# Ledger of designs, part 5: peptides against a protein of PDB entry 6RO1

Target 1, 216 residues: chain A of PDB entry 6RO1
Amino acid sequence: LGKEIEEYIHKPKYCLPFLQPGRLVKVKNEGDDFGWGVVVNFSKKSNVKPNSGELDPLYVVEVLLRCSKESLKNSATEAAKPAKPDEKGEMQVVPVLVHLLSAISSVRLYIPKDLRPVDNRQSVLKSIQEVQKRFPDGIPLLDPIDDMGIQDQGLKKVIQKVEAFEHRMYSHPLHNDPNLETVYTLCEKKAQIAIDIKSAKRELKKARTVLQMDEL

## One batch from the design tools (peptide; aimed at target 1 S106)

Design b1_p9_4_s3 (made by RFdiffusion4, then SolubleMPNN; from b1_p9_4 with E1M P9K)
Fold by OpenDDE base, seed 1:
Structure b1_p9_4_s3 (fold): chain B 216 residues (1-216), chain A 9 residues (1-9)
Amino acid sequence: as target 1 above (216 residues)
Amino acid sequence: MELYELYEK
């Protein structure tokens, strides 16, 4: 469902009006998840389709992304890599094809006018982190229908399925059960008992193996 | 200091 929505929102015909400087976007490239970055600018490049010779415009968005320090050393030859979870990383302006945008936020940051200084780029990371603190349930997304104006019936069907799923999840009798804590505690106890039984069976197997070795 | 704006229609 989420991936099906991504297939609509990353299309230039829908997302380009929202790619203003400061717009928060998520960038994914194959196995590389950069997470949230900030739009700096975008450009239209002429491209020729290899099979038809037709002009197929490529849209490139410059996004300020948290990159690994290792990727910065080879920036002339290698694509930028996302910062590792345990790495501080460095904010870099990375040219990204628009179809690699996995999400677009309703949030538009105020950004420094000059992003050439490292300190200005790192200040934007602090701003992203502050926004994340203000939205504990996640950074708000643009609504594909209401905000982005996507009229595609396929998308409407996807959204209806998401809403129906969410409604079923939130309408679940356990969600309003005042005994929810008791139910969770009972489920945790049952899970712990299952772990303890599995552990006891392993120890019994080890003990039997030792006893069999002592009888040999 | 305002950190961000939200999209409004």
Scores: peptide ipSAE 0.470, ipTM 0.918, DockQ to the pose 0.712
OpenDDE base, seeds 2, 3, 4, 5: peptide ipSAE 0.457, 0.462, 0.464, 0.457; ipTM 0.920, 0.919, 0.920, 0.919

Design b1_p9_4_s4 (made by RFdiffusion4, then SolubleMPNN; from b1_p9_4, 5 letters changed)
Fold by OpenDDE base, seed 4:
Structure b1_p9_4_s4 (fold): chain B 216 residues (1-216), chain A 9 residues (1-9)
Amino acid sequence: as target 1 above (216 residues)
Amino acid sequence: MKLYDLYKK
């Protein structure tokens, strides 16, 4: 259900009006979770679908993200990687496709005008960390209906399902189960396995598609 | 110093 909401939120027609400089966004690229970053800018790129010749505009958002130092060394040839939990990392402006935005915050930071200096970029990380301290329950999200104004009936149905699920979850007898943490951990593991299977299937499908295209 | 705004629109 959360992923289904994400599929609406990251659509350009809905999220672009909210991608102002300083907007907090979460970036996730497959297995790479960058966590919270800050929008610097966005651009529309002309793109043509190779098979149909149809115009498929790509929206690229420049996001200041915490990256591994290793990824910086190879930045000319390799995609940026998120900082490891045990490393300090470095804040870098990374071009991100808009569909890789997993969340959009209601928080818009004041950011330095010049992000070329490392110190200015690192100051933004300190600002993010300070915001996180101020929101112990998590950085507030834009409401897709009330804040983003999404009128899609499909989303409304998803939200209703989420609300119904939450109601059932909080009313569930397991909430009073002393083994709840164990059950949650098992559920999280199961969910992760399901994600991994889905990802592997997608990769397999992509690989097959590439092979089929090369045989043509 | 104001760190952020809750900017919804």
Scores: peptide ipSAE 0.344, ipTM 0.888, DockQ to the pose 0.775
OpenDDE base, seeds 1, 2, 3, 5: peptide ipSAE 0.336, 0.327, 0.299, 0.325; ipTM 0.890, 0.893, 0.864, 0.887; seed 5 fails the geometry check

Design b1_p9_5 (made by RFdiffusion4)
Pose (drawn by RFdiffusion4):
Formats: C-alpha cells, sequence, structure tokens
Structure b1_p9_5 (pose): chain A 194 residues (1-46, 58-67, 79-216), chain P 9 residues (1-9)
C-alpha cells in the first residue's frame, strides 16, 4: 500500500507544482533511503530531476553516523513522500556550514512535529481525484489500526522476531516458485492431444 | 514510509 501511494505521488502532473525550494521530501531508491531532504529547484532531464539536500553516486548516511548534508540531483519518481512544510534555506548553499545549518533546521522541524512531519493530502492538496487512490488510503488507515492493535507491536523483541519471520517467509516464497516451475517442468505437454 | 495520521487536514 505504501508503495502504491508513492506511485500516485510520483506522477509529475501532481507533485511538480509543490516542489518549491525548501520543501521537505523523503527519497528512496531500490531499497536504501536518505531520510528527509530539502528541495532547491527542479528541471527536465535527458523524466524530471530535482536537486535536493540529503543525508549521506553517494549512499545515504548510516544510523550511527551524524551525517553530512549534500545536494544531489534525483529523479522525481524516487520521491516517497512530500511534506506540507517548506523550511527556509540559505541563498548560497556552497558552504559546508550552511549545509549543516539546514540539517539542524530540519532537526528542529522534526521536534516541532513528533507525530511525524506532516504530509500533503494527495486529494485535498495535491488534487489526485482518482478513485483507486481512495480505496488505497482506506486500506492504509485500516491496516495501521490492525498494526498498532497487534500484541507484538509494543514488544521490544518485535524486530528480533520480525526478521526471523521475514527470513522464514522468503524461504517459503522460493519453495512456492520452485514447485511452480517443477509442476510445469514435470508436466507432459502433449497429453491433451493424445 | 507513508502514514494516514500524518495527513494535513
Amino acid sequence: LGKEIEEYIHKPKYCLPFLQPGRLVKVKNEGDDFGWGVVVNFSKKSLYVVEVLLRCAAKPAKPDEKGEMQVVPVLVHLLSAISSVRLYIPKDLRPVDNRQSVLKSIQEVQKRFPDGIPLLDPIDDMGIQDQGLKKVIQKVEAFEHRMYSHPLHNDPNLETVYTLCEKKAQIAIDIKSAKRELKKARTVLQMDEL
Amino acid sequence: SFSAKQLVK
């Protein structure tokens, strides 16, 4: 579901109008993410590209690392979420100290909103009048309710048991696909003709 | 990740 919502937000017809300098954006590509960042501007490429400050062809910052902000161009279809907040940015972003200042400014925004950095309502704000997105957002609030209600959500060992569950779940996926091709390979193809 | 609780009203 989360990924499905991103695809609607990826549509440039819907998200480009809201990519004003200083907008907070979350970016993820093929798995790894850079947390949150701020946009500077955007233009076409070759698809659209926006230059965004992120925590880090570079890779994202690790959890233990304090991080160092760097501006990088990214494709628009790599934005996972868009916030309502537009934090002020310095005119000349070339200095390192200013880049750290922006990192500190966002640390203060995250504090002003412990419930989470507010996101744009894709309908009330972004204008996605598509009916499929309605049913998606409904399933999200329902599943989130189911998640927080699960006895395991509060358990500190949840991440320890969730990983063993994830491993056991992947092994099972292999068995399913492996059996699927086996049932095919083992099949005699010309028996219906006969 | 996306959360419905973080949607602006």

Design b1_p9_5_s1 (made by RFdiffusion4, then SolubleMPNN; from b1_p9_5, 4 letters changed)
Fold by OpenDDE base, seed 5:
Structure b1_p9_5_s1 (fold): chain B 216 residues (1-216), chain A 9 residues (1-9)
Amino acid sequence: as target 1 above (216 residues)
Amino acid sequence: SFSVSRLKK
């Protein structure tokens, strides 16, 4: 459900009005999770699709992200990588395609006017960390309907499912159980086992189909 | 010190 919401939010037609300087955003590129960064600016680049000749504008947002120091040494040829969990990292302005924004916050920060000095960039990291301390349950997200004004019926149905799920979760008798964490961990393990069984059954079915074809 | 702006609901 969270991924389905993300597919709406990262669309330029919805998110561009909210990509003002200082907006908190999450950036994720495949396996690379940068976490929360801060929008510096955005630009529209004219692009032509190589196969169709159609004009497909690329939207690039410059985001101040916590990057690995190793990736910075190779920055001329390699894409920036997120700082390791045990690494302090360094805040860098990274050009990011808008569809790589996994979340947009309702929070905006005042950022230094000049981000060329390292100290100014690192001050923004301190600000992000302070916001995270103020929101122990997570940095507030823009509401896709109330804040972003998205009218898509598909999104409304997803939100209704999320709300219904949350209501059921909070109304569940186990919600106030002191053993909830243990029960939750056991439920996650059970869910993983169920996925693995489903995968194994699918592979077994494929193998049987191949064997039947060899016997024909 | 930093300032945080929130969208007014």
Scores: peptide ipSAE 0.022, ipTM 0.684, DockQ to the pose 0.076
OpenDDE base, seeds 1, 2, 3, 4: peptide ipSAE 0.019, 0.020, 0.019, 0.021; ipTM 0.659, 0.691, 0.668, 0.671; seed 3 fails the geometry check

Design b1_p9_5_s2 (made by RFdiffusion4, then SolubleMPNN; from b1_p9_5, 4 letters changed)
Fold by OpenDDE base, seed 5:
Structure b1_p9_5_s2 (fold): chain B 216 residues (1-216), chain A 9 residues (1-9)
Amino acid sequence: as target 1 above (216 residues)
Amino acid sequence: GFSTRRLVK
């Protein structure tokens, strides 16, 4: 359900009006989770699809992200990498394709006018950490309907399913169970195993399809 | 100023 919402939120049609300087956004690229960063600016780049000649505008958002020190050394040749959990990292302005925004916060920060000094960039990390301390249950998200004005019926159905799920979760007899944390941890592990099984089945299906083509 | 970093794709 969260991923289904993400597929709407990261669309330029919906998110661009909310990509003002200082907006908190979450950035994820495949296996690379940068976590929360801060929008610096965005730009529209003209692009032509190589195969169709169609105009396919690329939307690039510059985001202050916590990057690994290794990614700083290779900044000219390699894409930024997220800081390791045990690493402090360094805040860097990273150009990000808009579809890599996994979440958009209702929170906007004041950012320094000059982000060239390392200290100014690191001050923004402190501000993010202060926001995270204020919101122990997580940084608040923009409401896709009420804040972002998305009228898509598919999204409304997803939200209704989320609300119904949350209602069932909070009304469940286990909600007040002192072992709730243990139950949640087991449920998360079970969910991860189910994802892994689904992935493995997809790979097996692909491998079988290739083998069938080699036997023809 | 524009980041000199490579675009994250």
Scores: peptide ipSAE 0.115, ipTM 0.826, DockQ to the pose 0.027
OpenDDE base, seeds 1, 2, 3, 4: peptide ipSAE 0.026, 0.038, 0.014, 0.023; ipTM 0.683, 0.767, 0.644, 0.691

Design b1_p9_5_s3 (made by RFdiffusion4, then SolubleMPNN; from b1_p9_5, 3 letters changed)
Fold by OpenDDE base, seed 1:
Structure b1_p9_5_s3 (fold): chain B 216 residues (1-216), chain A 9 residues (1-9)
Amino acid sequence: as target 1 above (216 residues)
Amino acid sequence: GFSVSQLVK
């Protein structure tokens, strides 16, 4: 379901109005997950489809991403690689095709005007890390319907399914698990047995008291 | 340092 939502939000038709400088975006290229980066700018490039001759514009977004220092040495010939989890990495401005955006945040940062100095780029990483600390459950996403204005019925159906699943998971965690109904029924049976034992003990105590009165 | 003012919607 998350992948199905991604297929809508990364379309230029929907995401371009939200690719302002400072917007937090998540970038994934095949097996390479760069995580969260910051939009610097975007450009439209003319492209012609080889088979139809139709104009198919390419949209390229420049994103400040945390990259491996090793991959930067060969930047002229090789694509940038994400920093390893144990590596500090270096923030670099990377040209990214818009369809490689896996998420778009509602958060927009102020960025330095000059990103040529390494210290200015690394200051943005500190800002991203502070945002992540403020949102331990994840950086907030743009709502595809309410924020992005996507009217596609296919997306609405996907969102409804996600919301229905989440609602069932959070509102009925205890009631609709057949194991919880069995545990609840077992707990009710145990509670009823405990009440029955307590009542039977009280009746036995009353009966003994009546027998003691007849001997008196 | 990071300022809260850097967060814009």
Scores: peptide ipSAE 0.034, ipTM 0.717, DockQ to the pose 0.067
OpenDDE base, seeds 2, 3, 4, 5: peptide ipSAE 0.018, 0.034, 0.030, 0.031; ipTM 0.582, 0.751, 0.709, 0.727; seed 4 fails the geometry check

Design b1_p9_5_s4 (made by RFdiffusion4, then SolubleMPNN; from b1_p9_5 with A4V K5R)
Fold by OpenDDE base, seed 5:
Structure b1_p9_5_s4 (fold): chain B 216 residues (1-216), chain A 9 residues (1-9)
Amino acid sequence: as target 1 above (216 residues)
Amino acid sequence: SFSVRQLVK
């Protein structure tokens, strides 16, 4: 359900009006989760699809992200990598394709006018950490309907399913169970295993399809 | 510290 919402939120049609400087956004690129960063700027780039010749505008958002120090040394040739959990990292302005935004917060920060100094960039990390302390249940998201004005019926159906799920979760007898944290951790592990099994089955199906083509 | 602003609903 969260991924289905993400597919709406990251669309330029919906998110661009909310990509003001200082907006908190979450960035994820495949396996690389950068977590929460801060919008610095965005730009529209003219692009032509190589196969169709159609105009396909690329939207690039410059986001201040916590990057690994190792990735900074190779920054000329390699993509930025997220800081390791045990690493402090360094805040860097990274150009990000808009479809890599996994979440948009209702929170905006005041950012320094000049982000060239390392100290100014690191001050923004301190501000993000302060926001996270203020919101122990997680940084608040923009409401896709009420805040972003998305009228898509598919999204409304997804939200209704989320609300119905949340209602069932909070009304469940286990909600007051003192072992709730343990139950949640086990449920998350089970969900991850189910994803991994589904991925492995897809890979196995692809491999079998290739083998069948080689036998023909 | 930088000021934090939330969109007022």
Scores: peptide ipSAE 0.044, ipTM 0.770, DockQ to the pose 0.078
OpenDDE base, seeds 1, 2, 3, 4: peptide ipSAE 0.043, 0.038, 0.038, 0.035; ipTM 0.771, 0.779, 0.761, 0.749; seeds 2, 4 fail the geometry check

Design b1_p9_6 (made by RFdiffusion4)
Pose (drawn by RFdiffusion4):
Formats: C-alpha cells, structure tokens, sequence
Structure b1_p9_6 (pose): chain A 194 residues (1-46, 58-67, 79-216), chain P 9 residues (1-9)
C-alpha cells in the first residue's frame, strides 16, 4: 500500500506544483533511502529532476554516522513522501556550514512534530481525485490499526523475530515459484491432442 | 513508509 500511494504522488501532474524551494521530501530508490531532504528547484531532464539536499552517485548516510548534507539531482519518480512544511534555506548553499545549518534546521522541525513530519493530503491538498487512491488510503488506516493492535508491535524483540520471519518467508517464495515451473516442466504438453 | 496519522488537516 505504501508504495501504491507513492506512485500517485510520483505523478508529476500532481506533485510538481508543490516542489517549492525548501519543501521537505523523502526519497527512496531501489531500496536504500536518504531520510528527509529539502528541495532547491526543479527542471526537466533528458522525466523531471529536482535538486535536493540529502544526508549521505553517493549513498545515504548510515545510522551511526552523524551525516553530511549534500545537494544532488534526483528523478521525480523517486520521491516517496512530500511534507506540508517548507523550511527556509540560505541563498548561497555553496558553504559546508550552511549545509550543516539546514541539517540542524530539520532536526528542529522533527522535534516540533514528534508525531511525524506532516504530509500533504493527496486529495485535500494535492488534488488527486482518482477513485482508486480512496480505497488505498482506507486500507492503510485499517492495516495501521491492525499493526499497532498486534501483541508483537510493542515487543522489543519484534525486529529480531521479524527478520527470521522475513527469511523464512522468502525461502517459501522460492519453493512456490520453483514448484510452479516444476509443474510446468514436468507436464506433458501434447496430451490434450492425444 | 507512508502514515495516515501524518496527514496534515
């Protein structure tokens, strides 16, 4: 569901109007993410590209690392979430100290909103009048309710058990696909003709 | 991840 919502937000017809300088954006590509960042401007490429400050062809910052902000161009279809907040940015972003200042400014925004950085309502704000997105948002609030209600959500060992579950779940996916092709390969193809 | 509690009202 989360990914499905991102695709609606990826549509440039809907998200481009809200990519004003200083907008907070979360970016993820093929798995790894850079946390949150701030946009500077955007233009066409070659698809659209926006230049965003992120924590880090570079890779994202690790959890233990304090991080160093860097501006990088990214494709618009790599934005997972867009916030309601537009934090002020310096005019000349070339200095390193200013880049660290922005990192500290967002650290203060995250504090002002411990419930999470507010996101744009894709309907009330972004204007996605599509009916499919309605049923998606409904399933999200319902499954979030189911998640926090699960006895394991609070358990500190949840991440330890969740990983063993994830491994065991992937092995099972292989067995399913492997058996699928086996049932096909093992099949005699011309028996119906006969 | 996307969370409904973070939707601005």
Amino acid sequence: LGKEIEEYIHKPKYCLPFLQPGRLVKVKNEGDDFGWGVVVNFSKKSLYVVEVLLRCAAKPAKPDEKGEMQVVPVLVHLLSAISSVRLYIPKDLRPVDNRQSVLKSIQEVQKRFPDGIPLLDPIDDMGIQDQGLKKVIQKVEAFEHRMYSHPLHNDPNLETVYTLCEKKAQIAIDIKSAKRELKKARTVLQMDEL
Amino acid sequence: SFKTKEIFK

Design b1_p9_6_s1 (made by RFdiffusion4, then SolubleMPNN; from b1_p9_6, 4 letters changed)
Fold by OpenDDE base, seed 1:
Structure b1_p9_6_s1 (fold): chain B 216 residues (1-216), chain A 9 residues (1-9)
Amino acid sequence: as target 1 above (216 residues)
Amino acid sequence: SFRTSQIAK
């Protein structure tokens, strides 16, 4: 359900009005989770679809992200990588496709006018960390309906399902069980195993399909 | 310092 909401909010038609300088955003690129960064600016890039020749505009947002120092040494050829949890990292302005924004905060930061000095970039990291300290339950998100004004009925149905699920979860008799954490851990493990089995079955089906094609 | 986007209601 969270992923379904993400599929709405990262769409340019919805999120672009909220990508002002200083906006807190989360960036994820495949397996790389950069966590919270700060919008510097965005731009529209002309793109042409290779097969149809249709104009397919790409939206690129420059985001100040905490990057691994190791990845920066090879920056001429390699994409920036997120800093490791134990690493301080270095704040870098990274061009990010808008669809890689996994979350958008209601919070905007004041950012330095010049982000070329490393100290100015690192000061923004301190500001992010201060915000995180102020919001121990997580940095507040833009509401997709109330804040972002998304009128899509599909999203409204998703939100209603989330709210109903949360209500049922918190009203469950086990919610006050001191063993709840253990039960949740077991349920999460069971759910993960079920996902892994489903994935393995899909891979096996694909492999069998390939093997059947080779036998044909 | 930070601010929340006040959506003008």
Scores: peptide ipSAE 0.027, ipTM 0.664, DockQ to the pose 0.090
OpenDDE base, seeds 2, 3, 4, 5: peptide ipSAE 0.024, 0.026, 0.024, 0.024; ipTM 0.703, 0.705, 0.688, 0.679; seeds 3, 4 fail the geometry check

Design b1_p9_6_s2 (made by RFdiffusion4, then SolubleMPNN; from b1_p9_6, 6 letters changed)
Fold by OpenDDE base, seed 4:
Structure b1_p9_6_s2 (fold): chain B 216 residues (1-216), chain A 9 residues (1-9)
Amino acid sequence: as target 1 above (216 residues)
Amino acid sequence: MFRTSQLAK
């Protein structure tokens, strides 16, 4: 359900109006989680799909992200990599495809006009850290309905489902059970065993089918 | 400066 909401938010018609300079956004590319960065600029690039010849516009947002120093050395040949948790890293402007924005914040920061100096880029990191300190429960997200004005009935249904699931989760007797972690771990193990049994049964069925073919 | 083509991979 969260992914379904993200799919709506990632639609250019909805998110582009909010990708102004200074907007906090979270960037994730597969296994690379950059965390929170700041929008610097947005551009629409004309792209043509190789197979259909159809215009498939690429939406690229330049985001200030905390990158590893190693990735900076290889920036000409390699993709940006997030700074390790123990690494200071360096704030760099990274061109990011819009679908890689895992979250969009309601918060906008003031950013220096000139981001070429390292000190100006690092000042933005300090500002992000200050925002994170102000919001210990997490940086506020744009509400897709109230903030973004999305009127899509599909999204509304997804949100209603999320709310209903959250309500059920919080109302569940085990939610406040001190043994919840233990019970959860046991349930997870049980679920894994059930998957393994299903896999083994599938393999057994395949093996029997092969044996029957060898008897023919 | 990182290139857009590097993040699309």
Scores: peptide ipSAE 0.021, ipTM 0.641, DockQ to the pose 0.027
OpenDDE base, seeds 1, 2, 3, 5: peptide ipSAE 0.007, 0.007, 0.006, 0.008; ipTM 0.451, 0.430, 0.445, 0.485

Design b1_p9_6_s3 (made by RFdiffusion4, then SolubleMPNN; from b1_p9_6, 5 letters changed)
Fold by OpenDDE base, seed 1:
Order: C-alpha cells, then sequence, then structure tokens
Structure b1_p9_6_s3 (fold): chain B 216 residues (1-216), chain A 9 residues (1-9)
C-alpha cells in the first residue's frame, strides 16, 4: 500500500509544484537508498521515445544527497552512491529523475545560496539531522490528498485501505499487550518455519522427480 | 531553520 501511494506522488503532474528549493525528499535508486535530501532545483529535459518518436519529457531534480566519499573519487564515470550508515559521507548535488523520489516532506529548509563550498553543503546535512531529531517518528510527509491535491479515485481507495488497516491493527487486542514483542517474535518464527517446510517439501518433490527419471 | 508548507487555507 505504501508503494502504491509512492506510484502516485512521484508522478510529475502531482509532485512538480512541490519541488521548490529546500523541499525535503527521499531518493531511492534500485538498491541505493540515499535517504532524505534537499531539492535544489528541477528542470524539464526534452526526450524522444526511441520506438514511437513521441516526445516524452524527462523531469530531472537536482537533489543535495549524502553520498559516499568513495563513490565521489570515481564521479567522472560512476553514479554517486549513498553513504554507508557508519560513514559521515559528503553532501553532493545529484541529478535525479523525478520518479526516483520515494517521499516528499511538508518540510522545506533554507539552503545556502551557494552550494559550491563543501561547508555550505554539509551545513544542510546538519539541518536535515536537526529536523530528524525534531521528528523522532519520522519526517512529516506531504498528504497526497490534502497537501498535494491529488484527486485520483484510485489513490483515495488506497488511502482508505491504509487507514482501515491501521485502525484494525491499532484496535487489535494484542496491540497494547506488554508481551506483544514476544508474541510477534514467536509468530515470525512460526511463519519462517512454515516457509522453510514448504521450501523443503518443494525440494523433496524435485529430488523425487529426478530419482524417478533415473529409474526410468 | 525549516518551515512546513502551509496549505493556503
Amino acid sequence: as target 1 above (216 residues)
Amino acid sequence: SFRTSQLAK
């Protein structure tokens, strides 16, 4: 359900009005999670679809992201990589396709006018970290309906499902059980055992099939 | 410092 919401919010028709300088955004590129960064600017690039010749505009947002210092050494040939959890990293302005935005915050930061100096870029990281400290439950997101004004009925249905699910989860009798963590761990173990049994049965069936083929 | 985007009510 969260992924379904993401599929709406990263669409240019919805998110572009909110990609002002200083907007906090999350960036994910396949297996690379950059976490929270800050929008610097965006641009529309002309693109032509190779098969149809149709104009397919690409939207590129420049985002100040925490990058691995190792990846920056090879920056001439390689894409920036996110900093490791234990790494300080370095803030870099990275061009990002808009569809790689996994979240958009209601928070906007004041950013330095000149981001060329490393100290100015690193100051923005400090600001992000301060925001994260102020929001221990997570940086606030733009509401796709109330803030972003998305009128899509599909999204409304997804939101309703999320709300209903959350309500059921929080109203569950075990939700306030002090042993919930223990119960949850036991349930996860049981679920894993069930998966393992199913896998083992599939392997056994395959092995028997091979043995039967050797006896034929 | 930071600000939240206030929807112009």
Scores: peptide ipSAE 0.027, ipTM 0.653, DockQ to the pose 0.086
OpenDDE base, seeds 2, 3, 4, 5: peptide ipSAE 0.025, 0.025, 0.025, 0.018; ipTM 0.665, 0.668, 0.670, 0.633

Design b1_p9_6_s4 (made by RFdiffusion4, then SolubleMPNN; from b1_p9_6, 7 letters changed)
Fold by OpenDDE base, seed 4:
Structure b1_p9_6_s4 (fold): chain B 216 residues (1-216), chain A 9 residues (1-9)
Amino acid sequence: as target 1 above (216 residues)
Amino acid sequence: MIRMSQIAK
């Protein structure tokens, strides 16, 4: 359900109006989690799909992200990588495809007009950290309905399902059970065993079918 | 430094 909401938010018609300079966004590329960065600008690039000839516009957002020092050295040859948790890293402007924005915040920062100096980029990191300090429960996200004004009935249904699921989850007797983690781990193990049994039964059925074919 | 911004603003 969360992924379904993200798919709506990632639609250019909905997210592009919010990709203004200074907007906080979270960037994730597969295994690379950059965390929170700041939008510098966005651009629409004309892309032609090689196989269909259809114009598939690429939306690229330049995001100021905390990158590893190694990424800075190899920036000409390698994609930017996030700074390690223990690494200070360096803030760098990275072109990011819009679908790699895992979250869009309602928070917009003032950013320096000139981001060429390292000190100006690093000042933005301090600003992000200050925001994170102010929001210990997490940086506030744009609400797809209230903030983004999305009137899509599909999205509304997804949100209603999320709310219903959350309500059910929080109302569940086990939600406040001090043994929840233990019970959850046991349930996960049980579920895994059930999958394994189902797999083994399928293999056994296949083996029996092969044996029956060899007897014919 | 921080502004809460919506499409309507």
Scores: peptide ipSAE 0.021, ipTM 0.543, DockQ to the pose 0.080
OpenDDE base, seeds 1, 2, 3, 5: peptide ipSAE 0.015, 0.016, 0.017, 0.020; ipTM 0.521, 0.540, 0.536, 0.570

Design b1_p9_7 (made by RFdiffusion4; failed a check: a repeat of another design)
Pose (drawn by RFdiffusion4):
Structure b1_p9_7 (pose): chain A 194 residues (1-46, 58-67, 79-216), chain P 9 residues (1-9)
Amino acid sequence: LGKEIEEYIHKPKYCLPFLQPGRLVKVKNEGDDFGWGVVVNFSKKSLYVVEVLLRCAAKPAKPDEKGEMQVVPVLVHLLSAISSVRLYIPKDLRPVDNRQSVLKSIQEVQKRFPDGIPLLDPIDDMGIQDQGLKKVIQKVEAFEHRMYSHPLHNDPNLETVYTLCEKKAQIAIDIKSAKRELKKARTVLQMDEL
Amino acid sequence: SPIYLKYHE
């Protein structure tokens, strides 16, 4: 569901109008993410590209690392979420100290909103009048309710047991696909003709 | 209005 919502937000017809300088954006590509960042401007490429400050062809910052902000161009279809907040940015972003200042400014925004950095309502704000997105958002609130209600959500060992579950779940996916091809390979193809 | 959904997590 989360990824489905992102696809609607990826549509440039819907998200480009809200990519004003200083907008907070979360980016993820093929798995790894850079947390949150701030946009500077955007233009076409070659698809659209926006230059965004992120925590880090570079890779994202690790959890233990304090991080160092760097501006990088990224494709628009790599934005996972867009916020309602537009934090002020310096005019000349070339200095390192200003880049750290922006990192500290967002640390203060995250504090002003411990419930989470507010996101744009894709309908009330972004204008996605598509009916499929309605049923998606409904399933999200319902499954989030199911998640926080699960006895395991609060358990500190949840991440320890969730990983063993993830591993056991992937092994099972292999067995399923492996058996699928086996049932096919083992099949005699010309028996219906006979 | 803003929303506080945690779909991205």

Design b1_p9_7_s1 (made by RFdiffusion4, then SolubleMPNN; from b1_p9_7, 3 letters changed; failed a check: a repeat of another design)
Amino acid sequence: MPIYLKWYE

Design b1_p9_7_s2 (made by RFdiffusion4, then SolubleMPNN; from b1_p9_7 with S1M H8Y)
Fold by OpenDDE base, seed 5:
Structure b1_p9_7_s2 (fold): chain B 216 residues (1-216), chain A 9 residues (1-9)
Amino acid sequence: as target 1 above (216 residues)
Amino acid sequence: MPIYLKYYE
């Protein structure tokens, strides 16, 4: 469900009006989670679809992200990598495709006018960390319906399912149980075993079908 | 509406 919401919010037709300088955004590229960064600007690039020759506009957002110092040494030839959890890293302006935005915050920061000095970029990291301290339950997101104005009926159905799951989760008697983590871990193990049993039964059925074909 | 956080110096 969260991934289904992400597929709506990162569409240019919905997110571009909210990509103002200072907007907090979360960036993820496959296995590389950069976490929260700050929008510097965005640009529309002319692109041609390789298979159709049709003009397809590419939207690139420049995001100030915490990058590993190792990746910055090779920044001319290699893509920036996220800083390790225990690494200080360095804030860099990284061009990001809009579809790599996994979240957009309702929070907008003031940013320095000149981001060329390292100290100005690092000051923005301090501001992000201060926001994270203020929101221990997580940085607030833009509401896709109320803030972003998305009228898609598919999205509304996804949100209603999320709300119904959240309501059931918070109303569950175990929600405040001090053993919830232990119970959750046991339930996860049980669910995994059930998947493994289902897989083994499928393989056994395939093997029996092959044996019956060899006896004919 | 976006929440604007000022620079904490």
Scores: peptide ipSAE 0.022, ipTM 0.615, DockQ to the pose 0.072
OpenDDE base, seeds 1, 2, 3, 4: peptide ipSAE 0.015, 0.007, 0.018, 0.021; ipTM 0.556, 0.473, 0.586, 0.653

